# Ledger of designs, part 142: peptides against a protein of PDB entry 3EFO

Target 1, 262 residues: chain A of PDB entry 3EFO
Amino acid sequence: SQLADLYKSCETDALINFFAKSAFKAVLHQPLKVIREILVNQTAHMLACYRKNCASPSAASQLILPDSMKVLPVYMNCLLKNCVLLSRPEISTDERAYQRQLVMTMGVADSQLFFYPQLLPIHTLDVKSTMLPAAVRCSESRLSEEGIFLLANGLHMFLWLGVSSPPELIQGIFNVPSFAHINTDMTLLPEVGNPYSQQLRMIMGIIQQKRPYSMKLTIVKQREQPEMVFRQFLVEDKGLYGGSSYVDFLCCVHKEICQLLN

## One batch from the design tools (peptide; made by RFdiffusion4, then SolubleMPNN)

Design b2_p17_5_s2 (from b2_p17_5, 9 letters changed)
Fold by OpenDDE base, seed 2:
Order: C-alpha cells, then structure tokens, then sequence
Structure b2_p17_5_s2 (fold): chain B 262 residues (1-262), chain A 17 residues (1-17)
C-alpha cells in the first residue's frame, strides 16, 4: 500500500531535523509544555498509524517500530530533552538562544549527530586498524571504569577517562604516569607520537571532518565535577533537569499509542 | 522496566516487562 511504502521510505534523521526546527520555531509563540506534548503526540500518532494500518497484530505489551523509525523514539527523546525545550531556571536564556540558532541552521546529518552523539570506546583501539571503533549507546551503562571513551556531537568533544583507566593508555595519550596526573584543563592532546596517540588523533580528525564547527575538546575524569556536564550527553539516561531516560520515554510512547488505539 | 527487542518482517518489536 501507499502508506506502507511511505513508512518504508521514511528517513528518521530527516524527520528529527524537521521536528526539531518546527519545535524550535514554535518556542517563539507557544508554551514549552504544549510543544513537548505536540512532539510526543506526533510520535505516538505516527507509530499508532503504523500499528493499525501496516503491521500485523501483536501483543499489547509490545511496541512496534518500523525499521525506518527504529531510532525515532530515542532521537525524539533527545529533542525533548534539549535545553531549548526545557523551562528550567538553571538554563540560561543565552544557552537556549545559542542552541536554538545552531539547530535552526543544521542540516540533517548535523542535527543527527547533535541530538545523538557518537560515543566511542577508544580503549579498545587497534592501532593497526584504520576503522573507527563501533559506537556504543549513549548511556552510563555502556561506560566502564577501566575504559576511555570519546564522545562527540558535532559541537563538543569529550574524552572521558575511567578512574581505573589503564596506565599504559594514559601514558600513551597524555604522556603522564597515572590518572591522577592528567590535567583536565587542557583542550588539546599532547603530541606523544606513539601509534596509539596517532590513531586517536586520527579518529578525532575523522570525527571532525565535514563538521561545520570545530569541536572543543574537554578532558573528563570520572567522578570529578566536570563529569556532570559530560553525563548530559549520555542522552539515553535520565536528564539532569527532569528529562526522561530512553526506557521511560519508550514506556510513555507505548502507553500513548495504546490509548490512541483503544 | 525491562525492554527486550525482537525482529518482525520489517519492524522491531519492543516487549515491556
């Protein structure tokens, strides 16, 4: 059917870009609460329509996601958790204005990365490989105290270090003997020159490639105060300012779909 | 809440437990 074909051809990244820009335009004229409700409703309606018209019947306890929209909920949740759509006094007007302006000018690829960052386990790097390590889900559950992770969203780049990061990797990256010796005030990695350092720099370069903005690098130590900023980019987790986790959002969407169809 | 994922023909099924 035409409807089935539509869902098959749907591009989630394009949808998110559209929803983001629409929502960020709407903030000028509508209350944030209303905008958030509209976004959730739109998500639920799209998925309810698919369940009703395109999918085979399934259990009520199941949420059905078309392949083309498999990641729609996670991106939508990221959008909902963006500071532009949050009415919290802790968020400055300048920050809202800044991010709003950025997103309003972003292409599809840029907004995709912006809303859902790349999180790379660089502690697993094979110095003989030119391939990027496979990204992991942006959640604390995917971090390891023994690991080192690179996070990038097109605007910011974070190098997160677990408290038990291997000293050999720390030395390879920073040319210091231990975790405690890492200076988190630096915004550039030293030119150590070993294969691991070179590969990490290459990866950072690849991530930076074709991005319209130069990403500022922030070094983050686990359990230090600046880690809180980093954790806000773990978009599948619960947000600091009341945003839902991905799981919670899925439950919310599922319930709304059920309400629409019952 | 635990979510498990399974595959359909052209869709993903998320089961809530």
Amino acid sequence: as target 1 above (262 residues)
Amino acid sequence: VEITESRGEDHVLLTFK
Scores: peptide ipSAE 0.600, ipTM 0.955, DockQ to the pose 0.949
Fold by OpenDDE base, seed 3:
Structure b2_p17_5_s2 (fold): chain B 262 residues (1-262), chain A 17 residues (1-17)
Amino acid sequence: as target 1 above (262 residues)
Amino acid sequence: VEITESRGEDHVLLTFK
């Protein structure tokens, strides 16, 4: 059927780009609450249509996602949690305006990375390998106090250090003896020159490649105040300013689909 | 709530518990 073909050919990254730009344009003439509701409704309607017309019968307790839209909900939730669509006073007008303008000019690849960052466990780096470490899900549950993680969303780059991160890695990266000695005000890693440092720098370079903006590096220590900013990029977790966790959003979408079909 | 994932032919099934 035409519908089945449509779902098979769907490109979620392009769809999210479209929804983002549409929503961010609508901010100029519609209430934020309405915009958010429209986005959720659109998500639910698309998935409800698939369930009704394309998918094989399944239990009502199950949410069915076509392969092409497997990650649609997570990206949609990220969009909904973006500061442009939040009316919280804690978010400055300048920040909203800035991010709105950025996204309005983003290509498909840029917006995908922007809404769902790469989170790389660099403490697992093999200095003998030229391969990048596999990204993990953007959630606190994927972090470890013993770990070191690099996060990038095309605009910002964070190096997150667990309180119990290995001293040898700290020394390898920063040339300091311990976690406490790391200077979080630095925006450039020192040229230590060891294999681990070189590998990390290579990874950072690869991430920066083909990106339209130069990503500023922010060093983040676990349990320090600046970590709160970093945590906002853990997009699958509950947002600070009223956004839902990914799990909660899935539940919400599922319920709405059920309402549409029953 | 806990979600478990399973595969269909051309789709993913998320079960809520």
Scores: peptide ipSAE 0.608, ipTM 0.956, DockQ to the pose 0.960
Fold by OpenDDE base, seed 5:
Structure b2_p17_5_s2 (fold): chain B 262 residues (1-262), chain A 17 residues (1-17)
Amino acid sequence: as target 1 above (262 residues)
Amino acid sequence: VEITESRGEDHVLLTFK
């Protein structure tokens, strides 16, 4: 059917870009609560239509996502959790205005990365391979105390180090003997010159490639105070200012779909 | 709430437990 073909050809990244710009334009003349409700309703309606018209019957306890929209909910939740759409007093008007203007000028690729950062397990790098590590989900549950992760959203870059990250990797990256010796005030990695360091720098270069802004590097140690800033980029987790986790959002969407169809 | 993922022909099923 034409509808089925539409869902198959759907590009979630383009949709999110459209929804983001539409919502961020709407904030100038509509209440934030209304905008958020519209976004949730649109998400639910799109998925409800798919369930009704394109998908085979399934249990009411299940949420059905077409392959083309597999990541639609997570991106939509990220959009809903953006400071522009949050009505928390802790968020300054200037910050909202700044982020609004940024997104309004972003292309599809830029907004995709902005709303859902790349989180790369750097500790899994094979120096014998030029393959980039597969990104993991942006959640604390995907971090490990033994791991080292690189996070980038097109504007910021973080190198997160677990408290038990391998000393050999620490030495390879920072040329220091231990986790405790890492200086988190630096914004550049030292030129150590070993294969691991070179590969990490290459990856960082690839991530920076074709991004409109130069991403400043922030080195983050697990359990140190600056980690709180890093945690805000784990977009699938609960936000500091009342944003829902991805799981909670899925439940919300599922309930609304059920209400639409039953 | 725990969510488990299963695959259909051209879709993903998320089951809530």
Scores: peptide ipSAE 0.605, ipTM 0.956, DockQ to the pose 0.923
Fold by OpenDDE base, seed 4:
Order: sequence, then structure tokens, then C-alpha cells
Structure b2_p17_5_s2 (fold): chain B 262 residues (1-262), chain A 17 residues (1-17)
Amino acid sequence: as target 1 above (262 residues)
Amino acid sequence: VEITESRGEDHVLLTFK
């Protein structure tokens, strides 16, 4: 059917870009609560339409996502959890205005990365490989105390170090003997010159390529205060300011779809 | 809540447990 073909050709990243800009424009005229409800409603309607018209019958306990929209819910949740759409006193008007303006000018690729960061397990680097490590889902559950992770969203870059991160990697990256010796005030990695350091720098360079903004590097130690900022970018987790986890959002969307169809 | 994923022909099924 034509509708089925439409869903097959759907570009989730484009939709998210559209929804983001639409919502961020609407904040000037509509209450945030209404905007959030509209976004959830639109998500549910799109998926309900698919379930009704395109999908084969399935159990009511299951959420059906067309392949083209497999990641729509997670991105939508990220959008909903953006500070521009949150009504919390902890978020300054200036921050809202800043991010609003940024997103309003973002292309599809930019907004995709902005809402869902790239999280790379740096501790798994093969210095002999030119391939980037496979990104992991942006959740605390994917971190490890023994790991080192690089997170980038097009605006910020974080290097997260687990408390038990390998000393040899720490030595390779920072030229210091241990986790405790890492200076988190630095915004640049030292030029150690070993293969691991070079590989990491290469990866950082690749991530920075074709991005409109230069990403400032923040080094974050696990269990230190700055980690709280880092955790805000673990977008699949429950948000600090009342945003839902990805799982909770999926449940919410599923329920709304059921309501639409029943 | 745990979600399990299964494949359909052209879609993904998420089951909530």
C-alpha cells in the first residue's frame, strides 16, 4: 500500500529535526505542557496508524515499530527531555534561549547528534584499527567502572573515566600513573605520542569533522561532581529534571497507541 | 520494566515485562 511505502521511506532523523524546530518555535506561543503533549500525541498517532494500517496483528502487549521508525521513540524522548521543553526553575532562561537558537539552525544530522549523543567505548580501542569503536546506547547501564568512554553531541565532548579504568590506558592518554593523578581541569589531552593517544586523538578528530561547532573537551572522573553533568547526556536514563527514561517513554507511547486504537 | 525485542517482516516488536 501507499501508506506502507511511506513508512518504509520515512526518515526518522528528518522527522525529529522537524518536530524539534516546530516545538521550539511553539514555545514562544504555547505552554510547554501542551507542546510536550502534542509531541507525544504525534508520536503515538504515527505509530498507531502503522499498527492499524500496515502491521500484521500482534499482541496488545507489544509495541510495533516500523523499521524506519525504530529509533523514533528514543529520539522523541530526547527531544522531550531537552531543556527548552522542560519547565524547571533549575534551567535558566538563558540556557533555554541558547539551545533553542542552536537547534533552530541545525540540519538533520546536527540535530540527530545533538539529541542523541555518540557514546564510544574508548577502552576497547584497537590501535591497529582505523575503525571507530561501535557506539553504545546512552545509558549508565552501558558504562563500566573499568571503562573509558567518549561522549559527543556536536556541542560538547566528554571523556569519562571509570574509577577502575586501566592504568595503562590512563598512562597512554594522560601520561600519569593512575586515575587519581588525572587533572580534570584540562580541556585538551596531552600530546603523549604513543599509539593509543594518537588513536584517541584521531577519533576525536573524526568526531569533530564537519561539525559546525568546536566541541570543548571535558574530562570527567566517575563519582566526582562533574559526572553529574555528564550523566545528563545519558539520554536513555531518567532525566534529572523529570524526564522519562527511554523504557518509561516507550510504555507511555504504547499506552497512548492502545488508547487510540481501542 | 524490561523490554524484549523481536523482529517482524518489516518491523520491530517490543514486549514489555
Scores: peptide ipSAE 0.600, ipTM 0.956, DockQ to the pose 0.915

Design b2_p17_5_s3 (from b2_p17_5, 10 letters changed)
Fold by OpenDDE base, seed 4:
Structure b2_p17_5_s3 (fold): chain B 262 residues (1-262), chain A 17 residues (1-17)
Amino acid sequence: as target 1 above (262 residues)
Amino acid sequence: VKITSSRGEDHVLLTFS
């Protein structure tokens, strides 16, 4: 059917870009609550339509996601939790305006990365490999106290270090003997010159490639105050300002779909 | 809530528990 073909050809990243720009335009003349409701409704309607017209029968307790939209909910949740769509006193008007303007000019690839960052476990780096480590889900549950992670969303880059990060890696990256010796005030990694340092710098370079903005590096130590900022980019977790976790959002979408179909 | 996933022919099934 035409509808089935449409879902097969659907590009979620393009949809998110569209929804983001539409929503960010709407904030100028519509209440944020209404905008958020529209986004949720649109998500539910798209998925409900698929379930009704394209999917084989399944248990009501199951959420059916077409392959083309398997990541639609997570991106939509990220959009909903963006500061532009939140009216919180903790978020300055300037910050909201800034991010709004940025997204309004973003291409599909840029907005995709912006809403769902790359989170790379760099503690798993093979200095002899030219391959980037596989990105992990943006959740605290995927972090480890023994790990070192690089997060990038096209605007910001974070190097997160667990409290039990391997001293050898710390030495390799920072040329210091321990976690405690890492200076988080620096925005550039030292040029240590060892293979691990070079590999990390290469990865950072690759991430920076073809991005319209230069990402400044923020070094974050686990359990230090600046980690709070970093955690806001763990977009699958519950947001600081009341945004839902990905799991909660999926439940919400599922319920909405059921309501639409019953 | 725990979510488990399974694959269909052209879709993903998410089960909530």
Scores: peptide ipSAE 0.540, ipTM 0.950, DockQ to the pose 0.921
Fold by OpenDDE base, seed 2:
Structure b2_p17_5_s3 (fold): chain B 262 residues (1-262), chain A 17 residues (1-17)
Amino acid sequence: as target 1 above (262 residues)
Amino acid sequence: VKITSSRGEDHVLLTFS
């Protein structure tokens, strides 16, 4: 059917870009609550339409996502959790204005990375391989106290270190003997020059490539106060200011779809 | 809530438990 073909040709990244810009434009003349509701409703309606008209029958306890939209919910949740769409007083007007303007000028690729960061387990690096480590889902559940992770969203770059990060890796990256010796005030990695350091720098360079902005590097130690900022970029987790986890959002979308169809 | 995924022909099925 024509409708089935439409879903097959759908580009989620383009949709998210469109929804983001539409929503961020709407904040100028509509209440934030209304905008959020519209976004959720649109998501539910699109998926409900697919379930009704395109998908084979399945159990009511299941959420059906067409392949072209399999990541639509997670990106939509990220959009909903963006400070521009939140009314919390802890979020400054300047921050909202800044991020709004940034997104309004972003292309499809830029907005995709902006809303869902890359999270790379760099502690798994093979210095003999040119292959980049596979990104993991942006959730605390994917972190480890023994691990070191690089997060990037096109604007910011974070190097997160677990409290039990291997001393050899710490020395390889920072040229210091232990976790305690790492200076988190640094915005640049030292030129240590060993293969591990060089590979990490290469990865950072690849991530920075083709990005319109130079990403600021922030070094984050687990269990220190600045980690709270980092955790806000773990977009699949529950947000600090009331944003839903990805799981909770999926449940919400599923319930709304069921309400639309039943 | 735990979510498990499975593949359909042209879609992904998410099961909530």
Scores: peptide ipSAE 0.552, ipTM 0.951, DockQ to the pose 0.925
Fold by OpenDDE base, seed 3:
Structure b2_p17_5_s3 (fold): chain B 262 residues (1-262), chain A 17 residues (1-17)
Amino acid sequence: as target 1 above (262 residues)
Amino acid sequence: VKITSSRGEDHVLLTFS
């Protein structure tokens, strides 16, 4: 059907870009609560329409996501949790204005990365490989105390180190003997010169390529104060300002779809 | 709430429990 073809051709990253810009334009004329409700309703309606008209029958307890929209909910939740759409006194007007302006000028690729960061397990690097490690989902559940992860969203870059990260990797990256010796005030990695360091720098370079802004590097040690800032970029988790986790949002969307169809 | 996923022909099914 024509509708089925439409869903097959849908591009989630383009949709999110559109929704983001539409919402961020609307904030100047409509209450934030209304905008958030519209976004949720639109998400539910799109998925409800698919379930009703395109999908094979399934149990009411199931949420059906077309392949083209399999990550739509997580992106939508990220959008809903963005400071521009949050009515929190802790968020300055300047910050909202800044991020609003940034997103309004972002292309599809930029907004995709902005709303859903790239999180790379760099502790798994193969120095003999030229391939980037596969990104993991942006959730604390994907981190490990033994791991080292690089996060980038086009504006910020974080290097997160688990408390039990391998000393040999710490030595390779920072030229210090242990986790405790890492200076988190640095914004640049030292040029140690070993293959692992070189590969990490290469990866960072690749991530920085074609990005309109230079991403400042923040070194984050697990269980230290700056980790709280880092965790805000784990967008599938519950937000600091009361935003839902990805799981919670899925439940919300599912319930709304059921309400629309029943 | 626990969510389990399964693969359909051209879709993903999420089951809530």
Scores: peptide ipSAE 0.551, ipTM 0.952, DockQ to the pose 0.949
Fold by OpenDDE base, seed 5:
Structure b2_p17_5_s3 (fold): chain B 262 residues (1-262), chain A 17 residues (1-17)
Amino acid sequence: as target 1 above (262 residues)
Amino acid sequence: VKITSSRGEDHVLLTFS
């Protein structure tokens, strides 16, 4: 069907870019509550239409996501959780204005990375491999106290270290004997020169490649105060300023779809 | 709420429990 073809050709990254720019433009003349409702309604309507017209019948307790839109909900939730669309007094006007302008100028690739960061398990690196480790979902549930993770969103880069991260990796990256000796005030990794250090630098270089802005590196130790900033980029988790987790958002969308189809 | 995922032919099914 014509509708089926439309869903097959759908590009979620382009859609989220469109929705982001539309919403961020609308904040100038519409209440934030209305904008958020519109975004949720649009998401629900698109998925409801698919369920009704394109998908085979399934249980009402299930949410059906077409392959082309399988990540639409997570991106939409990230958009809804952006400070520009949040009415929290803790968020300064300057920060809202800054992020609004940033997104308004972003291309599809930029906004994709901005809303959903790349999170890489660095502790799993094979020094003999030229391939990047597979990205994991941006959630605390994917972190481990024994792990080291690199996060990048096109503007910021974080190197997160678990409290029980392997001393050999710490030595390889920082040339220090233990987790406690790592200096988190550094914005650059030391040039240790071993294969692991070189590979990490290579990965960082690849991530930085063809990005319009140079990403500043922040080293984060688990359970230290700066980790709170890092956690804000774990976009599938519940936000600090009242944003929903991905799971909660899916439930919300599912309920709205059911209301539309009943 | 727990969500489980299953694969369809051209879609993903999310089950809420």
Scores: peptide ipSAE 0.553, ipTM 0.952, DockQ to the pose 0.923

Design b2_p17_5_s4 (from b2_p17_5, 9 letters changed)
Fold by OpenDDE base, seed 5:
Structure b2_p17_5_s4 (fold): chain B 262 residues (1-262), chain A 17 residues (1-17)
Amino acid sequence: as target 1 above (262 residues)
Amino acid sequence: VKISESQGEDHVLLTFS
């Protein structure tokens, strides 16, 4: 059907870019509550239409996502959780204005990375491989105390270290004997020169490649105060300022779809 | 709430539990 073809050709990253810019433009003349409701309604209507007209019958308790839109809800939730669309007193007017302008100038690729960061398990690196490690979902549940993770969103880069991260990797990256010896005030990794260090630098270079802004590196130790900033980029988790987790958002969307179809 | 994911032919099914 014509509708089925439309869903197959859907580019979620382009849709999110459109929704983000339209919403961020609307904040100038519409209440934030209305804007958020519109975004949720649009998401629900798109998915309800698919379920009704394109999808095979399934249990009402299930949410059906076409393959082309399987990541639409997670991106939409990230958009809804952006400080520009949140009415929290803790968020300064300057920060809202800054992020609004940033997104308004972003292309599709930029906004994709901005709303959903790349999170890489660095502790799984094979120094003999030229392949990048597969990105994991941006959630605390994917972190481990024994792991080392690199996060990038096009503007910021974080190197997160678990409290029980392997000493051999710490030695390889920082040339220090233990987790406690790592200096988190550094914005650049030391040039240790071993294969692991070189590979990490290579990965960082690839991530930085063709990005309009140079990403500043922040080294984060688990359970230290700066980790709170890092956690804000774990976008599938519940936000610090009242934003929903991905799971909670899916439940919300599912309920709205059911209301539309009943 | 937990969500389980299953891959269909051209879609993803999310089941809430």
Scores: peptide ipSAE 0.630, ipTM 0.961, DockQ to the pose 0.906
Fold by OpenDDE base, seed 3:
Structure b2_p17_5_s4 (fold): chain B 262 residues (1-262), chain A 17 residues (1-17)
Amino acid sequence: as target 1 above (262 residues)
Amino acid sequence: VKISESQGEDHVLLTFS
């Protein structure tokens, strides 16, 4: 059907860009609560329509996502949790204005990365490979105390180190003997010169390529205070300001779809 | 709440438990 074809051709990243800009434009004229409700309703309506008209029959307890929109809910949740759409006194007017303006000028690729960061397990790097490690989902559940992860969202770059990260990798990256010796005040990695360091720098360079802004590097050690800032970019987790986790949002969307169809 | 995911022909099914 024509509708089925429409869903197949859908580009989630483009939709999120559109929703973001639409919502961020609306904040100047509509209450934030209304805007958030509209976004949730639109998400539910799109998916309800698919279930009703395009999807094969399935149990009511199941949420059906077309392949083209399998990541729509997570992006939508990220948008809903953005400071521009939050009514929190802790968020300054300047910060809201800044991020609003940024997103309003972002292309599809930029907004995609902005709302859903790239999280790379760099502890798995193969120094003999020129390929980037596969990104993992932005959740604490994907981190490991033994791991080292690089996170980037187009504006910020974080290097997260688990408390049990391999000393050999720490030595390779920072030229220090242990986790405890890492200086988190640095914003640049030392040029150690070994293959692992070189590969990491290459990866960072690739991530920085074609981005309109230079991403400042923040070194984050697990269980230290700065990790709290890093965790805010684990967008599938529960937000600091009461935003839902990805799982919670899926449940919410599912319930709303059921209400629409029953 | 736990969600299990399964891949269909052209869709993803999420089951809540």
Scores: peptide ipSAE 0.630, ipTM 0.961, DockQ to the pose 0.920
Fold by OpenDDE base, seed 2:
Structure b2_p17_5_s4 (fold): chain B 262 residues (1-262), chain A 17 residues (1-17)
Amino acid sequence: as target 1 above (262 residues)
Amino acid sequence: VKISESQGEDHVLLTFS
């Protein structure tokens, strides 16, 4: 059917870009609560339509996502959790204005990375391989106390270190003997020059490539106060200011779809 | 709540538990 073909040809990244810009434009004329509700409703309606008209029958306890929209919910949740759409007093007007203006000028690729960061387990680096480590889902559940992770969203870059990060890797990256010796005030990695350091720098360079902005690097130690800022970029987890986890959002969308169809 | 994912013909099924 024509409708089935439409879903097959859907570009989720383009949709997210469109929804983001539409929502961020709407904040000038509509209450934030209304905008959030519209976004959720639109998501539910699109998926309900697919289930009704395109998908094969399945159990009511299951949420059906067309392949083209597999990541639509997670990106939509990220959009909903953006400070521009939140009314919390802890979020400054300047921050809202800044991020709003940034997104309004972003292309499809930029907004995709902005809303869902890349999270790379760099502790798994093979110095003999030119392949980048596979990104993991942006959730605390994917972190490990023994691990070192690089997170990037096109604007910020974080190097997160677990409390039990291997001393050899710490030395390889920072040229210090232990986790305690790492200076988190640094915004640049030292030029250590070993293969591991060079590979990490290469990865950082690749991530920075074709990005319109130079990403600021923040070094984050697990269990230190600055980690709270880092955790806000673990977008699949529950947000600090009331934003839903990805799982909770999926449940919400599923319930709304069921309400639309039943 | 836990979600399990399975791949269909042209869709993904998410099961809640």
Scores: peptide ipSAE 0.626, ipTM 0.960, DockQ to the pose 0.918
Fold by OpenDDE base, seed 4:
Structure b2_p17_5_s4 (fold): chain B 262 residues (1-262), chain A 17 residues (1-17)
Amino acid sequence: as target 1 above (262 residues)
Amino acid sequence: VKISESQGEDHVLLTFS
């Protein structure tokens, strides 16, 4: 059917870009609550339509996502949790305005990365490999105290270090003997010159490539105050300002779909 | 709540538990 073909050809990243720009335009004229409701409704309607017209029968307790839209909910949740769509006193008007303007000019690839960052486990780097480590889900559950992670969303870059990060990696990256010796005030990695350092710098360079903005590096130690900022980019987790976790959002969407179909 | 994922022919099934 035409509808089935449409879902097969759907580009979720383009949809998110569209929804983001539409929503960010709407904030000038509509209440944030209404905008958020519209986004949820649109998500539910798209998926309900698929379930009704395209999907094979399945248990009502299951959420069915077409392959082309398997990441739609997670991106939509990220959009909903963006500061532009939140009215929280902790978020300055200037910050909201800034991010709004940024997204309004973003292409599909840029907005995709912006809403769902790359989180790379760089502690798994093979210095002899030219391949980037596979990105992990943006959740605290995917971090480890023994790990070192690089996060990038096209605007910000974070190097997160677990409290039990391997000293050899710390030495390789920072040329210091331990976690405690890492200076988080620096915005540039030292040019240590060893293979691991070079590999990390290469990865950072690749991430920076073809991005319209230069991402400044923030070094974050686990359990230090600046980690709070980093955790806001773990977009699948519950947001600091009341945003839902990805799991909670899926439950919400599922319920909405069921309501639409009953 | 936890979700489990299973891959269908052209879709993903998410089961909540």
Scores: peptide ipSAE 0.614, ipTM 0.960, DockQ to the pose 0.909

